Peptides against a protein of PDB entry 4KTY. Designs and how they scored, part 122

Target 1, 266 residues: chain A of PDB entry 4KTY
Amino acid sequence: YVLNDIGVIFYGEVNDIKTRSWSYGQFEDGILDTCLYVMDRAQMDLSGRGNPIKVSRVGSAMVNAKDDEGVLVGSWDNIYAYGVPPSAWTGSVDILLEYRSSENPVRYGQCWVFAGVFNTFLRCLGIPARIVTNYFSAHDNDANLQMDIFLEEDGNVNSKLTKDSVWNYHCWNEAWMTRPDLPVGFGGWQAVDSTPQENSDGMYRCGPASVQAIKHGHVCFQFDAPFVFAEVNSDLIYITAKKDGTHVVENVDATHIGKLIVTKQI

## One batch from the design tools (peptide; made by RFdiffusion4, then SolubleMPNN)

Design b2_p19_7_s1 (from b2_p19_7, 8 letters changed)
Fold by OpenDDE base, seed 1:
Structure b2_p19_7_s1 (fold): chain B 266 residues (1-266), chain A 19 residues (1-19)
Amino acid sequence: as target 1 above (266 residues)
Amino acid sequence: AKVVVKTIDGKPVPMRFHP
């Protein structure tokens, strides 16, 4: 998890799982320097740089360009003028070196690119890390732990009442660390995500969220456990919006979100 | 990615797609 410089990222559909190679290159010339530079740009105290909790949280913020002119600009509109299409990247090295040389955010990334670069960052700093792909990944936009689907009285979806949606797949990272800030048993793998999805205490970042805590429904633990829980375990809640303004739950589907979570175990 | 409503198990699901 630290020594592997080439990896595989899972993508595609749950019924048509695909893999892409990704070169992490954590040992390549200039990469460690760039990771240190990222922490410098974050104005991270030297005392915190040895703490994987702080490092992973800062990394989740800094690998995306939002808030702090971090590494990668995301784009999801299939228009990638002024940069490189997300699918054209094959590894982290070119991205990180461009960031270091230009001192400006690199265009463009999507989830697997963010996860790839973040994986390099974590591994470069000695934090065991892996990429996780979640198929049918929910994005709970209003932090109610549900994937809300609003229906008109005729049964058609009303897309204006919520921003909740499901990704065919989403990639994030898991980082291995102890969690002395949590009860015993909630160390180990921690979910961290550098793809800018939701604001967490003032910045677009996510985690570290204890995977064990999430598996046991303990969403009260820092950081961002409710959001990560929702990504993998949200129920689809079908709500009919009545003309009188009332909302009625018509159906609940607990079987689709997080249908498959894939990661390399070696 | 734009939201696209897909039918899964006979129910509509608002989805977005990564390539």
Scores: peptide ipSAE 0.629, ipTM 0.962, DockQ to the pose 0.899
Fold by OpenDDE base, seed 3:
Structure b2_p19_7_s1 (fold): chain B 266 residues (1-266), chain A 19 residues (1-19)
Amino acid sequence: as target 1 above (266 residues)
Amino acid sequence: AKVVVKTIDGKPVPMRFHP
């Protein structure tokens, strides 16, 4: 479950599923040391390092550079002048070794790069992990579990009011662990995400969120279950802004978000 | 990535695209 050092990441679109290879390299020289260094930079106490809940949560924060000068700087504007374009990376090893050597965040990543590096981190520390790709992945930015699409009276999107959006695909990780902090039955795969999307209690991090809890609509459980739930199960709420200033819900569409979730079986 | 509005099943959807 932690022995595979190479993998496949799914990407593209739901109607045109693509794969890219990724070298995790968790057994390569210096990688374990770098993972320990990451936890040191996070100032994680020794007692917590044996707890996969704490480790995965810290990892989700530290694999991104936000807040704590973690491993990867994200860039989504097609400007990569001061680093490596996200598409040029083929594995985690070069990224992690550069981070360890320079002690500065590595540029640049997008979701599959974050997921690849995070997968290495988890596996290196003995946590079973896999990468998950969600097609039509919602980004709920106001934590209301829905995609609010504001329309003008003419039916066009009001871009000023509409803050939520849908990714064609998004990659995150699932980590296997028991959840003694949750009711019985909500252990197993936990969603964790190191791509900086939303702030979670003061840091850009996400999870661990029980996959079983999310599947059964239990979004009240720690950590970040509402956000992960929204990524895979948000309704599109079409709200028309009337000229008189009123907002009216015109339509609800529950068919688009989370069309397909793909991962390689372990 | 910037938001691009796509029409899906006759409805607009604000989307962003990873390569």
Scores: peptide ipSAE 0.659, ipTM 0.965, DockQ to the pose 0.909
Fold by OpenDDE base, seed 5:
Structure b2_p19_7_s1 (fold): chain B 266 residues (1-266), chain A 19 residues (1-19)
Amino acid sequence: as target 1 above (266 residues)
Amino acid sequence: AKVVVKTIDGKPVPMRFHP
């Protein structure tokens, strides 16, 4: 078995699925060295570098530049004057080699770029990994496992109160590992995400979260299971903010979030 | 990305978009 160094990333809309090629290049010159360098920059103990739980968690932090001067700077404002537009990247190699050479975060990434680079990082270090695309991916920013949509009495969204939002699509990674830190049966695929979305115990990182645990609603299992669960299974809660300051739940929709989750077979 | 409210199945949904 040889890990593929070229992949396909799904994107677009749920009713108009698109694909882009991505060169992972985990076997190319300098890439392994760069992955080791990333762990060095993270000040990761040597003893932890053989533990896929620690490695994937560190990777989820270090592939983004936040907190630790990691690999990629995210940008979502369509202004990319000081770097490369996210859509211009075609693979991980140039990004990782630039990071290694410059020793500074590379600009710019969005979710599929983060996922692509993270996939290279994981695979390079011997962790089976794949990219997952979730259409209608929820971003729960208050950790209540639901999408709170606040409405004015006229039915318009109250943008001040509504902090949660839904991505048309979002990409993250699944990494294969045993989870001796969890009960039996919750090894296998683990969701990990290097796109800086939420702070997890002091850093912008996410996972590893057991896919099996999430599938069965075990959101108490480390790491970041509630957030990942919300991404794929949040209910839309429509709350009317009344003039008297009270909030009334008007509607609950359990059908929109996580409409389609796509991943390439390994 | 800025939040854009889209109407999905007759309901408003605050959405953000990756290209």
Scores: peptide ipSAE 0.674, ipTM 0.966, DockQ to the pose 0.922
Fold by OpenDDE base, seed 4:
Structure b2_p19_7_s1 (fold): chain B 266 residues (1-266), chain A 19 residues (1-19)
Amino acid sequence: as target 1 above (266 residues)
Amino acid sequence: AKVVVKTIDGKPVPMRFHP
């Protein structure tokens, strides 16, 4: 989880699982320097750089460009004219070296690119890390631990009212660390996510959230446990918005989200 | 009901709700 510089990222759909190779390159020239530079740009105190909790949280913020001119600019609009299409990246090295050289955010990334770069960052700094793919991954926009899907009377989704969304797949990272800030038993794998999805206490970042806590429904533990929990375990709530302004719950699907979580064992 | 599922490259796929 630290030494492997090439990995596999799962993507596609739950019924059509695909894999892509990703070169992490954590041992390549300039990569460690770049990771240190990232922490410098984050103005991270030297004392915190040895703490995987702080490092992973900072990394989750800095791998995306939001808030802090971090590494990667996300794009989901199929407009990649001023950079590299997310699908064209094959590894972290070029991205990180470009960031270090230009000192400007690199365009463009999507979840697997964020996860790939973040994985390099973590491994480079000695934090065991892996990429995790969640199929039918929820994006809870309003932090209510459910996916509210508003329907018109004709059964079509009301896109104006529906803010929550589902990814066919989403990639994030798990980092291995002790969690002395949590009760005993909630160390180990921690979910961290650098894809800019939601604001977490002022910044687009996510985690570390204890995987064990999430598995047992402990969403009260820092950091961002509710969001991560929702990604893997949200109920889909189908709500018909009637013309009279009333909302009627038509159906609840508790099985759709988080159908499969996959990671490569290293 | 058609639920929008995000895909790679930002191409949403509408999923029909099956009661």
Scores: peptide ipSAE 0.019, ipTM 0.631, DockQ to the pose 0.083

Design b2_p19_7_s2 (from b2_p19_7, 8 letters changed)
Fold by OpenDDE base, seed 5:
Structure b2_p19_7_s2 (fold): chain B 266 residues (1-266), chain A 19 residues (1-19)
Amino acid sequence: as target 1 above (266 residues)
Amino acid sequence: SKVTVETIDGKPVPMRYEP
């Protein structure tokens, strides 16, 4: 997970799994220097740079441009007029070197680009890491561990009231580390996500969240466990907004979210 | 709203959708 410099990222639909190659290039010239530069831009203390918990959390924040002029600007408008379309990238090296050279965020990324660059960052710094693809990935915006889908009385979705959403697929990372800040048994793979989705204590970042903790429903463990849990296990709650202002739960679907989670095998 | 419905145009682009 540290030595491989070329990988495969899964995408597409749950019933039509697709793959794309991605060059991580963690050993290429200038990449380690760029990773150090990223931590410098984050104003990360030298003492923390050897701590994978701190490094992965900082990386989660810095791989996206939000808040801190980090590496990648996300865009989902399908225009991409002022940069490179997310689908045009084939690896992390060009992105990271451009960031180092220009000292400005690189345009543009989406989840697999964020995950690819973040994977390079982690591996470059000696943290075992892999990319994970979750099909039907929930985006819980209010941390209530459920997808609240508000409906009009006619059954149509009320987009104004509905804030939660679902991705057909979403890519994030898992990083291997010990978690001395957690109870025994919750080290190992930690979910981290650099795609800017939700604010976490003042910054768009996510994780590290213990995969074991998430698997066993321990959402109280830092960091961002409720959000990651919701991504893979939230129920869909269909709520009818009545004209009188009352809300009525019409249906609950506990099977829709997180139908398939895929990662590359060693 | 954060909820958006995208169309698939053959590109590897993730899509937000309403369940």
Scores: peptide ipSAE 0.021, ipTM 0.583, DockQ to the pose 0.134
Fold by OpenDDE base, seed 3:
Structure b2_p19_7_s2 (fold): chain B 266 residues (1-266), chain A 19 residues (1-19)
Amino acid sequence: as target 1 above (266 residues)
Amino acid sequence: SKVTVETIDGKPVPMRYEP
């Protein structure tokens, strides 16, 4: 497990990398109790709580408020009237303690906030974890391992037709664990993501996905490997929607997504 | 062809394509 209770999260642009400090506070009073409470709210059986695969998957679901009244409500509309702006948070402790006290989801988070809180959760429960930042991170909405970008004839994006999206950056977590459910060699770092992006077998959750599997293109391995693979390795397919209703592929860009993945050395 | 990307911190990126 990792003893560091203060970390650095990378964000910004690929050509202008920025860092922010984040206090994980996994050893602070009440934090372990809150993490146990989170698993209680998830109705996680006791036998599963010793399994980092199950714990990380449950944590992925519970750190976001969707489905299960989990910890954080996400918001990206720059209107945060009923809570704290995501940029105002400096660590996990206040968020987790508020959740435990109020027993209601805390407002508001974005990717680095989700990742920060999730990192605390994992470390608190003895799972080695780190935050990773992916610049130009794809959000594949239809699970086809590519980004379909529909364009008007003038070259502007047709937002009505385009369902996939690209984040300038996205933060998620990697958790260290053995994967006896996978072939030998695919243990170690596992990608897990608590930012609500896509539904995974009935819940907004993601992972654990073997980083080694992703690196070697094994997208058939559980959990959510196709989605994680797409985040870092999607091709951009530019499709012009003609006025007559026809679609023409204008270009394919295999270099745009996942230009840089950054994490602190563990 | 050229792809232009306008970025907003913490949000999906609007994109433009110049053939």
Scores: peptide ipSAE 0.022, ipTM 0.568, DockQ to the pose 0.078
Fold by OpenDDE base, seed 2:
Structure b2_p19_7_s2 (fold): chain B 266 residues (1-266), chain A 19 residues (1-19)
Amino acid sequence: as target 1 above (266 residues)
Amino acid sequence: SKVTVETIDGKPVPMRYEP
């Protein structure tokens, strides 16, 4: 994982899986220096830079521009006039070098771009990492571990009331590390996500969340386990908002979220 | 590297429910 500088990212739909190549370039000139610069911009203590838990958490915050003038500006409005469209990137190197030279966030990214750059960051710093794609990926906005989908009486989604959302696909990273801060058995792969989705204790960051903990429903384990759990295992709760202000649960779908989670095996 | 490619951005899934 650490030694591979070219990867494959899965995207598309669960019934029409697509792949794209991504050049991580963690060994190219200037990339390590840029990763160190990222940690400098984060004002990360030197003592923490050898700790993959702290490094991955800082990385999840700094790869996105929110809060801290990090690497990438996300955009999902299909208007990319002031930068590079997310789909035009083919690797991490240009993005990281641009960030290093300009010292300003690079426009624009979406999940696979964030994941690609984050993967480079992790691998560059010696942390084994891979990109994971989750199809029908939930985005829980209120930390209740379910997708509350509010409907009009005609069955259409009420976008004003519905804060939660589901992505057709979402990419994040898994980083390999020990977790001495957790009980024995919850080391190994840790979910980390640099796509700015939710605020985690004051910053848009996510993880590291123990994959084993998530699989066994231990959502109380740091960091951001509830959010990651919801991404892959939320129930869809369809709620009709009546005109009288009452809410009626119309249906519960426990099969929709997290239909497929894929990653390149090495 | 930068190349011109088709836009393939991820999108929220449109959802409906028919009672």
Scores: peptide ipSAE 0.027, ipTM 0.554, DockQ to the pose 0.053
Fold by OpenDDE base, seed 1:
Structure b2_p19_7_s2 (fold): chain B 266 residues (1-266), chain A 19 residues (1-19)
Amino acid sequence: as target 1 above (266 residues)
Amino acid sequence: SKVTVETIDGKPVPMRYEP
């Protein structure tokens, strides 16, 4: 999880799982220097750079360009006219070196690109890390731990009211560390996500969230446990919005979200 | 492209999808 410089990222759909190779290149020339540069741009105190909790949280913020002119600009519009299409990237090295050279965010990334670059960042700094793919991954935007799907009275989706969404798949990272800030037993793998999805205490970042805490429903533990929990365990709530402003729950689907979570064990 | 989920009455709900 630290020494491997080539990996496999799972993507596609739950019924048609696909894999792509990704070169992390954490030992390539200039990559470690770039990772240090990223922390410099974040104005991270030197004393914190040895703390994997702080490093992973800063990394989750800085791998995306939002807030702080970090590494990657996300785009999902299928145009990508002013940069490189996300699917064209084959590894982290070119992205990180371009960022270091230009000192400007690199265009463009989507979840697996963010996860790939973030994985390089973590491994460069000696933090064991892996990429996780969640199929039918929920994006809870109002922090209520459920996916609210609003329907018109005729049964069609009300796109104006429906703010929550589900990805066919989403990639993020897990980083291995102790969590002395949490109760005993909640160290180990921590979910961290650099894809800009939600604001966390003023910045687009996510984690570290204890995987063990998530598995046991401890959403009160820092950081961003409710969001990560929702990604893998949200119920779909189908709500009819009546003309009089009342809401009626039509159905609840507790089986759709997080159907499969895949990661490499080696 | 979008991934769809069936509603209670069989109508699809669009979801985010990789372009």
Scores: peptide ipSAE 0.024, ipTM 0.527, DockQ to the pose 0.411

Design b2_p19_7_s3 (from b2_p19_7, 6 letters changed)
Fold by OpenDDE base, seed 4:
Structure b2_p19_7_s3 (fold): chain B 266 residues (1-266), chain A 19 residues (1-19)
Amino acid sequence: as target 1 above (266 residues)
Amino acid sequence: AEVTVETIDGKPVPMRYEP
């Protein structure tokens, strides 16, 4: 989880799982220096740089360009004219070296690119890390731990009534660390995500969230456990918005979200 | 205008959808 410089990222669909290689390149020239530079740009105290909790949280913020001129600019609108299309990247090295050289955010990334770069960052700093793909990944936008789907009276979906959404798949990272800030048993793998999805206490970042905590429904533990929980375990709530302004729950699907979470084992 | 979908090895990049 630290020494492998080439990985596999799962993508596609739950019924058509695909894999692609990703070169992490954590041992390539200039990459460690770039990771240190990232922490410098984050103005991270030296004392915190040895703490994987702080490092992973800072990394989750800094791998995306939002808030802090971090590494990658996300683009999901098929406009890549001023950079590299997300699909064109094959590894982290070029991205990180460009960031270090230009000292400006690199365009463009999507979830697997963010995850790839973040994985390099973590591994460079001695934090065991892996990329995780979640199929049918929910994006709970209003922090209610459910995926709201609004229907018109005619049964058609009204997408304007909620910002909640579901990705066919989403990639993030798990980092291995102790969690002395949590109760015993909630160390180990921690979910961290550098794809800018939701604001977490003032910044687009996510985690570390204890995987064990999430698995057992402990969403009260820092950091961002509710959001991560929702990604993998949200119920789909189908709500009919009536003309009179009332909302009626028509159906609940507890099986759709998070059907498969895949990661490569070393 | 014609819409091109970004793909990875012929498969679409992550897409938001309505269940």
Scores: peptide ipSAE 0.366, ipTM 0.857, DockQ to the pose 0.108
Fold by OpenDDE base, seed 1:
Structure b2_p19_7_s3 (fold): chain B 266 residues (1-266), chain A 19 residues (1-19)
Amino acid sequence: as target 1 above (266 residues)
Amino acid sequence: AEVTVETIDGKPVPMRYEP
C-alpha cells in the first residue's frame, strides 16, 4: 500500500465492472517535492506533517482546487476547454509536476483522477492508502443521512426539488492510521475523499472517517462520518411533492445505495 | 483549446419510481 507505484482503479457499472491502470509514481523525480509543496501551499504547520490524521485531512482539501487553489479542477460536463479531459490522464505524475511548475490548479479531474492523485500524495508521505470504488454511491446534499428523491405525479424525478444524487460509481481513498482521537477499535482504514462534494467545516474536504465506526453505525465521530455513511448506506426515499406543499412518501429503497464496494487488498 | 471526448465519467444515475 506504500511501495506499489502502479495500481488498478475500478469503474463502470455494477453489472459491468471495468478497470483502468493508474500510475501513482510516488517515487518519481519531483513527486515528493511536489507533495511537500502542496503542504506548504496549505500553510500546514511542520509539527502536523508527521500526523497522518492532519496530513490526510489537508490532502483531502488540497488535491481539489476549491477554496485553496489546490491541485485539480473538477469538471463533469464532457466539454473540457483549456485543459486535459479527465479520461486522458494515465497517472498522477504529470498532474503533480504540472501543478508544481505552474503553481496553478490543473484541469481537469473527476473522481478517479482525484483519487489517483490523492493516493500518490498519501503513499509518497508514507501513509498506506488504497482507492475504493463504490457503485451506486450516494451524495447526500443536506446531511440527513438519506437520499430524498422528489417525484412528479407520473413517477419521474423532479430535478428542481431533488438536490441529492446518486453516482453510478464514485472513487475515494482509504488511508491506514491509528486514531488516538477516537475510541479504541476505530483505527485502521479511514475514508478520505478529495473529490469536491460537500463543505466540511469551511472547505471542500472529507475525512478521515473511521471505516470501522461507519460499519458499526457510529456517525458521531470526526471527520465527516455522516457523509461517508450516507455514500454507502443511504436509504432512497421517494417523495411526491404535492401542490399544497405537502410531501407523501411513496417508497423506501434500502438496497440500492452501496450495491458494491471494491478495492484492491494487495 | 476546447476538447470534447466521450468520457468514462462517473455520472448521476437517472432514477424513476414505477409503482
Scores: peptide ipSAE 0.025, ipTM 0.585, DockQ to the pose 0.063
Fold by OpenDDE base, seed 5:
Structure b2_p19_7_s3 (fold): chain B 266 residues (1-266), chain A 19 residues (1-19)
Amino acid sequence: as target 1 above (266 residues)
Amino acid sequence: AEVTVETIDGKPVPMRYEP
């Protein structure tokens, strides 16, 4: 069995699924060295580098530049004047080698770039990994497992009050590992996400969260299970903010989030 | 006022509730 160094990432809209190729390049010269360098920058203990739980969690933190001068700077402002537009990247190798050479975060990434680089990182270190695309992916900002969408009286979204948000699509990773820190049966695929979305115990990181645990609603299992659960299963709560300051729940939509989850077979 | 920015990912998804 040989891990594929070229992949396909799904994106677009749920009704118009698109694909883009991505070169992971986990076997190319300098990539393993760079992955080790990333762990060095994270000040990761040598003893932890053989533990996929620790490695994937560190990777989820270090693939983004936040907190720790990690690999990629995220940007969603459509300017990208001081780097490479996210859409211009075709693979992980150039990004990782630039990071290793410059020793500074690389600009710029969005979700599929983060996922692509993270996939390379995981695979390079011997962790089976794949990219997952979730259409209508929730970003729960207040960790209440629901999307609170505040509306004006005319039905438009009140962006000042609405802190939660929905991606048309979002990419993250699943990594295969045993979870001796969890009850029996919750090993296997673990959701990990390097796109900086929420702070997890002091750093922008996410996972590993047991996919089996999420599937069965066990959000108490480390790490970041509530957030991942919300990404795929949040109810949309439409709340009208009335002029008198009162809030009225207008509707609950339990079907909107996570309409389609796509991943390539390994 | 909300500032909408065109992004590659398209976040946030524009939403409106129509009763």
Scores: peptide ipSAE 0.022, ipTM 0.596, DockQ to the pose 0.086
Fold by OpenDDE base, seed 2:
Structure b2_p19_7_s3 (fold): chain B 266 residues (1-266), chain A 19 residues (1-19)
Amino acid sequence: as target 1 above (266 residues)
Amino acid sequence: AEVTVETIDGKPVPMRYEP
């Protein structure tokens, strides 16, 4: 995982899985220096730079531009006039070198771009890492571990009340590390996500969340386990908001979210 | 529920939807 500088990212639909090549380039000239620069920009304490827990959490925050003028500006509005369209990137090297040179966030990224750059960051710093694609990936906005879909009385979705959403696919990373801050058995792969989705204790970051903890429902374990759990295992709760102000659960779908999680095993 | 996949430069991008 650390030594492979070219990868494959899965995307598309669960019924039409697609792949794209991504050059991580963690061994290319200037990339390690850039990763160190990223940690410098984060004002990361030197004592923490040897701790993969802290490094991955900082990386999660810094690969996105929010809060801290990190590496990538996310854009999902299909208007990319002031930068590079997310789909035009083929690897991490150009992005990281541009960031190092300009000292300004690079435009633009979406989930696979964030994941690609984050993967380079992790691998460059000696942290085994891989990209994971989740199809039908939930985005829980209120940390209740479910997708609350509010319906009008006529059955249409109430977009004003419905804050939660689902991505047809979403990419994030898993990083391999021990977790001495958790009980025994919850080391190994840790979910980390640099796509700015939710605020985590004051910053747009996510993880490291123990994959084993998530699989066993231990959402109380740091960091951001509830959010990651929701991404892969949320129930859809269809709620009718009645005119009298009451909420009625119309249906529950426990099969929609997290239909397939794919990663390249090398 | 199926979502119509939008593309940027011919490549599908993630789409948010309400089931």
Scores: peptide ipSAE 0.235, ipTM 0.744, DockQ to the pose 0.108

